# Ledger of designs, part 20: peptides against a protein of PDB entry 6B9H

Target 1, 151 residues: chain A of PDB entry 6B9H
Amino acid sequence: AELCESLLTWIQTFNVDAPCQTVEDLTNGVVMAQVLQKIDPAYFDENWLNRIKTEVGDNWRLKISNLKKILKGILDYNHEILGQQINDFTLPDVNLIGEHSDAAELGRMLQLILGCAVNCEQKQEYIQAIMMMEESVQHVVMTAIQELMSK

## One batch from the design tools (peptide; made by RFdiffusion4, then SolubleMPNN)

Design b1_p11_7_s3 (from b1_p11_7, 3 letters changed)
Fold by OpenDDE base, seed 1:
Structure b1_p11_7_s3 (fold): chain B 151 residues (1-151), chain A 11 residues (1-11)
Amino acid sequence: as target 1 above (151 residues)
Amino acid sequence: SEAQQFLQSLL
């Protein structure tokens, strides 16, 4: 999906430790968790990150478990820190991500992370970084943010 | 561009 591909490119700008070159690399949630820690290390601290299982391999059950924790973290962050500046009206299906590497649902998950970035304490820096990306990516990011703001 | 203008509006 276009959303997933563009947001994967965006995710890669975080330069996390975990491999993040393919859609499949994101399905275990490890990259997402590390990105969230960069967005707000005070909230997504070491204790939070340690709840995410690493070295999951192809175990889709463990992937889903990680993804559920990450989704919960995003939602809690939105409510507790962001004051619902973003909306959780449409949640990604983490089962499809973990079991089938569903790119569309993965894109929706990354969109929620995008919402965290553009509303966090360092939102200005993240927005400015996005403005340095390819125009096609900027366009997809724009539409993704607009969708979050509309609900 | 449209995207550039939108992103600027978020700042």
Scores: peptide ipSAE 0.756, ipTM 0.968, DockQ to the pose 0.931
Fold by OpenDDE base, seed 5:
Structure b1_p11_7_s3 (fold): chain B 151 residues (1-151), chain A 11 residues (1-11)
Amino acid sequence: as target 1 above (151 residues)
Amino acid sequence: SEAQQFLQSLL
């Protein structure tokens, strides 16, 4: 999916420790958790990160468990810190991500992380970083942000 | 570009 591929490119700019070259690399949630910690380390602190299992392998049940924790963290962050109502927004199906590596649903998960980045304390820096990316990626990111704003 | 203008409007 175009959304997933563009946001994968965006995720790669965070330079996290976990491998993040393919869609499959993101399905265990470890990269996403590390990205969220970079976005707001006070909220997504070390205690939060330690709840995400890192040695998952191909175990789709463990992947889904991690993804559920990450999705909950994103929703709680939006409610408690960003003061935003995203309940009316279509949420990603983490079962399809963990069990089938569904790129469309993964794209929707990354879109929620994008929402955190462009609304967090360092939103200006993240927006400016996006403006330095390839034009085709910027276009997809623009449409993704617009969709979030329309709820 | 359209995307550049939109992103600029968010700043």
Scores: peptide ipSAE 0.757, ipTM 0.968, DockQ to the pose 0.813
Fold by OpenDDE base, seed 3:
Structure b1_p11_7_s3 (fold): chain B 151 residues (1-151), chain A 11 residues (1-11)
Amino acid sequence: as target 1 above (151 residues)
Amino acid sequence: SEAQQFLQSLL
């Protein structure tokens, strides 16, 4: 999916410790958790990050468990910190992500993380960083943000 | 570009 591929490129700019070269690399949630910690380390602190299991391998049940925790974290962050600026009406299907590496649903998950970045305390810096990316990525990001704002 | 202008509007 175009959304997933563009946001994967965006995620790679965070330079997290976990491998993040492929769609499948993102399905265990470890990269996402590390990205969220960079976005807001006061909220997504080490205690929160330690709840995400590492060394998941191909265990889709563990992937789904991690993804559920991450999704909950994103939703709670929106309610508690961002004032519900991101609508949670249409949630990504973490089962499809964990079990099938569904790129479309993964894109929706990354879109929520994008929403956190463009609304967090450092939103100016993240928006400016996106403006330095390739135009094709910027276009996809624009569409993704507009979709979030329209809900 | 359209995207660049949109992103600028978010600043």
Scores: peptide ipSAE 0.757, ipTM 0.968, DockQ to the pose 0.912
Fold by OpenDDE base, seed 4:
Structure b1_p11_7_s3 (fold): chain B 151 residues (1-151), chain A 11 residues (1-11)
Amino acid sequence: as target 1 above (151 residues)
Amino acid sequence: SEAQQFLQSLL
């Protein structure tokens, strides 16, 4: 999916420790958790990160477990820190991500992370970084942000 | 571009 592919490119700019070259690399949630920690290390601290299993392999049950924790973290962050500045009513199906590597649903998860980045304390830096990416990626990111802000 | 202008408006 175009959304997933563009946001994967964006995720790669975080330079996390976990492999993040393919859609499959993101399905265990480890990359996403590390990205969230970079976005707000005070909230997504080591205690939070330690709840995410790092050695998952192809175990889709463990992937789904991680993804559920990450989704909860994003939702809690939106409520507790961001003051619900982003729309999270249409939630990604983490079962499809974990079991089938569904790119469309993964894109929706990454979109929520994008919402965290463009509303966090360092939002200016993240927005400016996006402005330096390829125009095609910027366009997809724009659309994704607009959807988050829409009613 | 449209995207560049939009992103700038968020700053």
Scores: peptide ipSAE 0.757, ipTM 0.968, DockQ to the pose 0.887

Design b1_p11_8_s1 (from b1_p11_8 with A2L E5Q)
Fold by OpenDDE base, seed 3:
Structure b1_p11_8_s1 (fold): chain B 151 residues (1-151), chain A 11 residues (1-11)
Amino acid sequence: as target 1 above (151 residues)
Amino acid sequence: SLLDQFFESLS
C-alpha cells in the first residue's frame, strides 16, 4: 500500500536498533515500540518498552500481542498526553497485521504513530524532518495528517 | 509550495 510504503520510509529515519527494511520487519511491533520511545521517552519509557516481546520470529500470536500493547499505548498517549488531538476514528486491525502482514492495516498503524510525532512536545523537529524527505513521501504524509486532524 | 505551506501550518 502507498501509505505503508511511504510511512515505512519515514519510520526508517528514526534509525532504531531493530531491523526495519520491509513491511514484514514491522509486523512484530518492535520497531514501532522503539520509534514511540524516541518520540516520547518519558511516556514510552524502558518499563513500557520491556513489555514488548522481542525475538518473536514468525509467531503471529506474539506479534498480535505486541501490536495490541502498542495500539493501547498510542491511544493512552493521545488521551493522557496529547489531549486527544488525534481520535481513534479508524483503528488498525492488528490481527491482519500480525497474521497476514497486511500492508494497508500496517499503514494505518504507522499513521497513528505519525500523529504522535506531529503532536508531541518535539513536534517541530519531526515536522522539519518530514519536510526534508522526498516530495512523494511528503505528499502521502500530508494526506495522512490531514485525515487524522479532520476527524 | 503547497507542501511547505501545509507543514508550516502545523507549527
Scores: peptide ipSAE 0.657, ipTM 0.951, DockQ to the pose 0.159
Fold by OpenDDE base, seed 5:
Structure b1_p11_8_s1 (fold): chain B 151 residues (1-151), chain A 11 residues (1-11)
Amino acid sequence: as target 1 above (151 residues)
Amino acid sequence: SLLDQFFESLS
């Protein structure tokens, strides 16, 4: 999916420790958790990150468990910190991500993380970083943000 | 550009 591919490129700009080159690399949630910690390390602190299982391999049950924790963290962050500036979004199906590596649903998950980045305390820095990306990626990111803000 | 205007509006 175009959304997933573009947001994967965006995720790669965070330069996290976990491998993040393919869609499959993101399905265990480890990259996403590390990205969220960079976005707001006070909220997504080390204690939170340590709840995400590493070295999951191909265990889709463990993947889904991680993804559920991450989704909950994102939703709680929007409510507690961001004041629910982004509302009425379509929730990703983490079962499809963990069990089938569904790119469309993964794209929705990454879109929620994008929402956190462009609304967090350091939103200006993330917006500027997006403006330095290739135009094709910027267009997809723009559409993704518009979708979040229109609801 | 359209892109520049959009992202600046988010600031």
Scores: peptide ipSAE 0.662, ipTM 0.952, DockQ to the pose 0.158
Fold by OpenDDE base, seed 4:
Formats: C-alpha cells, structure tokens, sequence
Structure b1_p11_8_s1 (fold): chain B 151 residues (1-151), chain A 11 residues (1-11)
C-alpha cells in the first residue's frame, strides 16, 4: 500500500536499532516501539519499552501481543499527553498485521505514530524533517495528517 | 507551494 510504503520511508529516518527495511520488519512492533521512545522518551520510557518482546521471530501470536501493547500506548499517549489531538476512531487491525503482514493495516498503525510525532513536544523538528523528504512521500504524509485532523 | 503551506500551518 502507498501509505505503508511512504510511512516506512519516514520511519527509516529515525535510525532505530532494529531492522526496518521491509514491511515484514515492522510487523513485530519492535521498530515502532523504538520510534515511539524517540518521539517521547519520558512517556515511552525504558520501563514501557521493556514490555515489548524483542526476539519474536515469525511467531505471529507474539507479534500481535506486541502490537496490541503499542496500540494501547499510542492511544494512552493521545489521551494523557496530546489531549486527543489526533483521531483514533478507525483503529488498525493488529491481527492482520501480525498474522498476514497486511500493509494497509500497518499503514494505519504508522499513521497513528505520525500523529504522535506531529503533535509531540518536538513536533517542529519532525515537521521540518518531513519537509525535507521526497515530494511524493510528503504528499502521502500530508494526506495522512489531514485524515487524522478532519475525520 | 501547497506542501510548504500545509506543513507550516501545523507549526
């Protein structure tokens, strides 16, 4: 999916420790958890990160478990820190991500993380970084943000 | 540009 591929490119700019070259690399949630820690290390602290299993392999049950924790973290962050500034009405199906590597649902998960980045304390830093990305990626990111703001 | 205007509006 175009959304997933563009946001994968965006995720790669965080330079996290975990492999993040393919859609499959994101399905265990480890990259996403590390990205969230970079976005707000005070909230997504080491105690939070330690709840995410790092050696999951191809175990889709463990992937789903991680993804559920990450989704909860995003929703709690939106409520407790961001003051519900981003839309979370349509939640990604983490079962499809974990079991089938569903790119469309993964794209929606990354979209929620994008919402965190453009509303966090360092939002200006992330906005400026996006403005330096490939134009085609910027268009997808713009559309994704607009959807979070207006739907 | 449209992109610049949009992202500046998020600031």
Amino acid sequence: as target 1 above (151 residues)
Amino acid sequence: SLLDQFFESLS
Scores: peptide ipSAE 0.658, ipTM 0.951, DockQ to the pose 0.158
Fold by OpenDDE base, seed 2:
Structure b1_p11_8_s1 (fold): chain B 151 residues (1-151), chain A 11 residues (1-11)
Amino acid sequence: as target 1 above (151 residues)
Amino acid sequence: SLLDQFFESLS
């Protein structure tokens, strides 16, 4: 999926500790959790991050467990900090991500993280970083943001 | 550009 690949490229700019080169690398949620901590370390603090299992391997049940926690964190962040509502019917299917590495659903998850970045306290920093990316990626990101803000 | 205008509008 174009959305997933572009946002994977975006995620890579965070330089997190966990491997983040492939779609599969993102399916255990560890990269996403580390990215969220970078976005807002006061909210996604060490205690929150420690709830995410790091030694998951190929265990899709553990992946899904992590992904559910991450999705919940994103939703809570939007509600408690950003004052935004994300419609449930547009939420990613974390089961498909964890069990099948579904790129389309993963793209939707990354899109939610993108929403956090461009609306957080440091949104200007992340917007500037996006503006430094390849034009093709910027177009996908623009569309993704527009979609989020229209929901 | 369109991209520049869009991202600047987010700030």
Scores: peptide ipSAE 0.661, ipTM 0.951, DockQ to the pose 0.158

Design b1_p11_8_s2 (from b1_p11_8 with A2L)
Fold by OpenDDE base, seed 3:
Structure b1_p11_8_s2 (fold): chain B 151 residues (1-151), chain A 11 residues (1-11)
Amino acid sequence: as target 1 above (151 residues)
Amino acid sequence: SLLDEFFESLS
């Protein structure tokens, strides 16, 4: 999916420790958790990160478990820290991500993380970083943000 | 540009 592919490129700019080259690399949630920690390390601290299982391999049940924790973290962050600037208009189906590597649903998950980045305390830094990306990626990001903010 | 204007509006 176009959204997933563009946001994968965006995710890669975080330079996390976990492999993040393919859609499949993101399905276990480890990259997403590490990205969230970079976005707000005070909220997504080491205790939170340690709840995410690493080395899950192809175990889709463990992937889904991680993804559920991450989704909950994002929703709680929006409620507790961001004042629900981003609502739960359309939640990603983490089952499809974990079991089938569904790129469309993964894109929606990454969209929520994008929402965290452009609304967090360091939002200006992330906005500036996005403005330095390829124009085609910027267009997708713009549309994704507009969708989040309009609902 | 449209992109610049949009992202500046987020500030």
Scores: peptide ipSAE 0.668, ipTM 0.951, DockQ to the pose 0.159
Fold by OpenDDE base, seed 5:
Structure b1_p11_8_s2 (fold): chain B 151 residues (1-151), chain A 11 residues (1-11)
Amino acid sequence: as target 1 above (151 residues)
Amino acid sequence: SLLDEFFESLS
């Protein structure tokens, strides 16, 4: 999916420790958790990150468990910190991500993380970083943000 | 440009 591919490129700009080259690399949630910690390390602190299982391999049950924790963290962050500036979004199906590596649903998950980045305390820095990306990626990111803000 | 104007509006 175009959304997933573009947001994967965006995720790669965070330069996290976990491998993040393919869609499959993101399905265990480890990259996403590390990205969220960079976005707001006070909220997504080391204690939170340590709840995400590493070395999951191909265990789709463990993947889904991680993804559920991450989704909950994102939703709680929007409510507690961001004041629910982004509302009425379609929730990703983490079962499809963990069990089938569904790119469309993964794209929705990454879109929620994008929402956190462009609304967090350091939103200006993330917006500027997006403005330095290739135009084709910027267009997809723009559409993704518009979708979040229109609801 | 359209892109520049959009992202600046988010600031």
Scores: peptide ipSAE 0.671, ipTM 0.952, DockQ to the pose 0.158
Fold by OpenDDE base, seed 4:
Structure b1_p11_8_s2 (fold): chain B 151 residues (1-151), chain A 11 residues (1-11)
Amino acid sequence: as target 1 above (151 residues)
Amino acid sequence: SLLDEFFESLS
């Protein structure tokens, strides 16, 4: 999916420790958890990160478990820190991500993380970084943000 | 540009 591929490119700019070259690399949630820690290390602290299993392999049950924790973290962050500034009405189906590597649902998960980045304390830093990305990626990111703001 | 205007509006 275009959303997933563009946001994968965006995720790669964080230079996390975990492999993040393919859609499959994101399905265990480890990259996403490390990205969230970079976005707000005070909230997504080491104690939070330690709840995410790092050596999951192809175990889709463990992937789903991680993804559920990450989704909860995003929703809690939106409520407790961001003051519900982003829309979370349509939640990604983490079962489809974990079991089938569903790119469309993964895209929606990454979209929620994008919402965290453009509303966090360092939002200006992330906005400026996006403005330096490929124009085609910027268009997808713009649409994704608009959807979070207006739907 | 449209992109610049949009992202500046988020600031």
Scores: peptide ipSAE 0.669, ipTM 0.951, DockQ to the pose 0.158
Fold by OpenDDE base, seed 1:
Structure b1_p11_8_s2 (fold): chain B 151 residues (1-151), chain A 11 residues (1-11)
Amino acid sequence: as target 1 above (151 residues)
Amino acid sequence: SLLDEFFESLS
């Protein structure tokens, strides 16, 4: 999926500790949780991050459990901190991500994280970073943001 | 460019 691949490239710019080279690497939620902590460490603090289980291997049930927590965190962040600047219009199916590594649904999950980044306190830094990416990636990111803001 | 204009509009 083009959305997932482009946003994976974007996620890689965060330089988190967890492996983040493939779609499969993102399915356990650990990378996403670490990215969210970078976006807003006051909200996604150590206590929050510690609720995400690491070293889940191929256990799809544990992946889904992590992904559900992350999705909840994103939604709560939008409501409590961002004042719903982005709409949680269509939620990603975390079951498909955890059990089948569904790239389309993963793309939608990463899109929500993108929404957090471009609306957070340090949004200017993230916007500038996006503007330095490959033009083809920027186009996908632009479309993804437009979709979030239009709903 | 379109990209520049868009991302600047997010400011």
Scores: peptide ipSAE 0.673, ipTM 0.952, DockQ to the pose 0.158

Design b1_p11_8_s3 (from b1_p11_8, 3 letters changed)
Fold by OpenDDE base, seed 5:
Structure b1_p11_8_s3 (fold): chain B 151 residues (1-151), chain A 11 residues (1-11)
Amino acid sequence: as target 1 above (151 residues)
Amino acid sequence: SLLDQFFQSLS
């Protein structure tokens, strides 16, 4: 999916420790958790990150468990820190991500992380970083943000 | 540009 591919490129700009070159690399949630910690390390602190299982391999049950924790963290962050309601937004199906590497649903997950980045304390820095990306990626990111704000 | 205007509006 175009959304997933573009947001994967965006995720790569964070330069996290975990491998993040393919869609499959993101399905265990480790990259996403590390990205969230960079976005707000006070909220997504080391204790939070340590709850995400590493070295998951191909265990889709463990992947789903991680993804559920991450989704909960995103929703709680929006409610507690950003003061933003996204409960009426179409949420990603983490079962499809973990079990089938569904790119469309993964795109929705990354879109929620994008929402955190462009609304967090350091939102200006993330916006500027997006403006330095390829135009084709910027267009997809713009559309994704517009969709988030249209609720 | 359209892109520039949009992202500036987010600031």
Scores: peptide ipSAE 0.667, ipTM 0.954, DockQ to the pose 0.158
Fold by OpenDDE base, seed 3:
Structure b1_p11_8_s3 (fold): chain B 151 residues (1-151), chain A 11 residues (1-11)
Amino acid sequence: as target 1 above (151 residues)
Amino acid sequence: SLLDQFFQSLS
């Protein structure tokens, strides 16, 4: 999916420790958790990160478990820290991500993380970083943000 | 540009 492809490129700019080259690399949630920690390490602290299972391999049940925790973290962050600047208009189906590596649903998950980045305390830094990306990626990001903010 | 204007509006 176009959304997932562009946001994968965006995720790669965080330079996390976990492999993040393919859609499949993101399905276990480890990269996403590490990205969230970079976005707000005070909220997504080491205790939170340690709840995410690493080395899950192809175990889709463990992937889904991680993804559910991450989704909950994102939603709680929006409610507790961001003041619900982003609502739960359309939640990604983490079952499809974990079991089938569904790129469309993964894109929606990454879109929520994008929402965290452009609304967090360091939002200006992330906005500036996005403005340095390829124009085609910027267009997708713009559309994704507009969708989040308009609902 | 449209992109620049949009991202500046997020500030």
Scores: peptide ipSAE 0.661, ipTM 0.953, DockQ to the pose 0.159
Fold by OpenDDE base, seed 4:
Structure b1_p11_8_s3 (fold): chain B 151 residues (1-151), chain A 11 residues (1-11)
Amino acid sequence: as target 1 above (151 residues)
Amino acid sequence: SLLDQFFQSLS
């Protein structure tokens, strides 16, 4: 999916420790958890990160478990820190991500993380970084943000 | 540009 591929490119700019070259690399949630820690290390602290299993392999049950924790973290962050500034009405199906590597649902998960980045304390830093990305990626990101803000 | 205007509006 175009959303997933563009946001994968965006995720790669965080330079996290975990492999993040393919859609499959994101399905265990480890990259996403590390990205969230970079976005707000005070909230997504080491105690939070330690709840995410790092050696999951191809175990889709463990992937789903991680993804559920990450989704909860995003929703709690939106409520407790961001004051519900981003839309979370349509939640990604983490079962499809974990079991089938569903790119469309993964795209929606990354979209929620994008919402965290453009509303966090360092939002200006992330906005400026996005403005330096490839134009085609910027268009997808713009549309994704607009959807979070207006739907 | 449209992109620049949009992202500036997020500031």
Scores: peptide ipSAE 0.665, ipTM 0.953, DockQ to the pose 0.157
Fold by OpenDDE base, seed 2:
Structure b1_p11_8_s3 (fold): chain B 151 residues (1-151), chain A 11 residues (1-11)
Amino acid sequence: as target 1 above (151 residues)
Amino acid sequence: SLLDQFFQSLS
């Protein structure tokens, strides 16, 4: 999926500790959790991050468990900090991500993280970083943001 | 550009 690939490229700019080169690398949620901590370390603090299992391997059940926690964190962050509502019917299917590495659903998850970045306290920093990316990626990101803000 | 205008509008 174009959305997933573009946002994977975006995620890579965070330079997190976990491997983040492929779609599969993101399916255990560890990269996403580390990215969220970078976005807002006061909210996604060490205690929150420690709830995410790091030694998941190919265990899709553990992946899904992590992804559910991450999705919940994103939703809570939007509600408690950003004051934004994200409709449940547009939420990613974390089961498909964890069990099948579904790129389309993963793209939707990354889109939510993008929403956090461009609306957080440091949104200007992340916006500037996006503006430094390849034009093709910027177009996808623009569309993704527009879609989020229209929901 | 369109991209520049869009991202500037987010700030």
Scores: peptide ipSAE 0.668, ipTM 0.954, DockQ to the pose 0.158

Design b1_p11_8_s4 (from b1_p11_8 with A2L E8A)
Fold by OpenDDE base, seed 2:
Structure b1_p11_8_s4 (fold): chain B 151 residues (1-151), chain A 11 residues (1-11)
Amino acid sequence: as target 1 above (151 residues)
Amino acid sequence: SLLDEFFASLS
């Protein structure tokens, strides 16, 4: 999906330790957890990150478990820190991500992380980084942010 | 540009 591919490119700019070259690389949630820690290390601290299992392999049950924790973290962060409500109707289906590597649903998960980045304390730095990306990616990101703002 | 204006508006 266009959203997923563009946001995968965006995720790669974080230079996390975990492999993050393909859609499949993101399905276990490890990359996403590491990205969230970079966004707000005080909230997504080492104790939080340690709850995400790193040795998952192809176990879709473990992937889903990680993804559920990450989604909860994002929702809690939006409520507790960012002071904004996320529409449950548009939440990603983490079961489809974990079991089927569903790119569309993964894109929606990454979109939520994008929301965290452009609303966090260091939002200006992330916005500036986005403005340096390919124009086609910027358009997708713009649309994704606009959708978040309208929820 | 449209993109520049949009991202500037997020500031």
Scores: peptide ipSAE 0.622, ipTM 0.946, DockQ to the pose 0.158
Fold by OpenDDE base, seed 4:
Structure b1_p11_8_s4 (fold): chain B 151 residues (1-151), chain A 11 residues (1-11)
Amino acid sequence: as target 1 above (151 residues)
Amino acid sequence: SLLDEFFASLS
């Protein structure tokens, strides 16, 4: 999916420790958790990160468990810290991500993380980084942000 | 550009 591929490129700019080259690399949630910690380490602190299992392998049940925790963290962050500046609208189906590596649903998960980045305390730095990406990626990111903030 | 204007509006 176009959304997923563009946001995968964006996720790669965070230079997290976990492998993040393919859609499959993102399905266990470890990359996403590490990205969220970079976005707001005070909220997504070590105690939060330690709840995400790192040695998941191909176990789709463990993937789904991690993804559910991450989705909850994103929703709680929007409510408690961001003051619901963005809408969660249709939530991603983490079962499809964990069990089938569904790129469309993964794209929607990454879109929520994008919302956290462009509304967090360091939002200006993330916006500037996006503006340095390929134009085609910027267009997809723009559309994704517009969906999050649409009324 | 449209992109520049959009991202400026987020600042």
Scores: peptide ipSAE 0.625, ipTM 0.946, DockQ to the pose 0.158
Fold by OpenDDE base, seed 3:
Structure b1_p11_8_s4 (fold): chain B 151 residues (1-151), chain A 11 residues (1-11)
Amino acid sequence: as target 1 above (151 residues)
Amino acid sequence: SLLDEFFASLS
């Protein structure tokens, strides 16, 4: 999916420790958790990050467990910190991500993380970083943000 | 540009 591929490129700019080259690399949630910690380390602190299993392998049950925790974290962050500036109108199906590496659903998850980045305390820095990306990626990001903010 | 205008609007 175009959304997933563009946001994968965006995720790669965070330079996290976990491998993040393919869609499959993102399905265990480890990269996403590390990205969220960079976005707001006070909220997604080390204690929160330590709840995410790092050695998952191909165990889709463990992937889903991690993804559920991450999704909950994002939703709680929106409610508690961002004042629900972004809407969770269409939640990603973490089962499809974990079990089938569904790129479309993964794109939805990354879209929520994008929402966190463009609304967090460091939103201006992340917006500026996006503006330095490939124009085709910027277009996808723009559409993704518009979708989040319009609901 | 459209992109510049959009991202400026997020500020």
Scores: peptide ipSAE 0.619, ipTM 0.945, DockQ to the pose 0.158
Fold by OpenDDE base, seed 5:
Structure b1_p11_8_s4 (fold): chain B 151 residues (1-151), chain A 11 residues (1-11)
Amino acid sequence: as target 1 above (151 residues)
Amino acid sequence: SLLDEFFASLS
């Protein structure tokens, strides 16, 4: 999916420790958890990150478990820290991500993380970083942000 | 540009 591929490119700019070159690399949630910690390390602290299992392998049940924790973290962050500046949005199906590596649903998950980045304390840094990306990626990101803010 | 204007509006 176009959304997933563009946001994968965006995720790669975070330079996290976990492999993040393919859609499959994101399905266990480890990359996403590390990205969230970079976005707000005070909220997504070591205690939170330690709840995400890192040695998941191909176990889709463990992937789903991680993804559920990450989704909850994102939703709680929006409520507790961002003051729900982002309107209610259709949630990604983490079962499809974990079991089938569904790129469309993964894109929706990454879109929620994008929402965190452009509304967090360091939002200006992330906005500037996005403006340095390829124009085609910027267009997808723009549309994704607009969707989050308008729903 | 459209992109520049949009991201400026987020600031």
Scores: peptide ipSAE 0.628, ipTM 0.947, DockQ to the pose 0.159

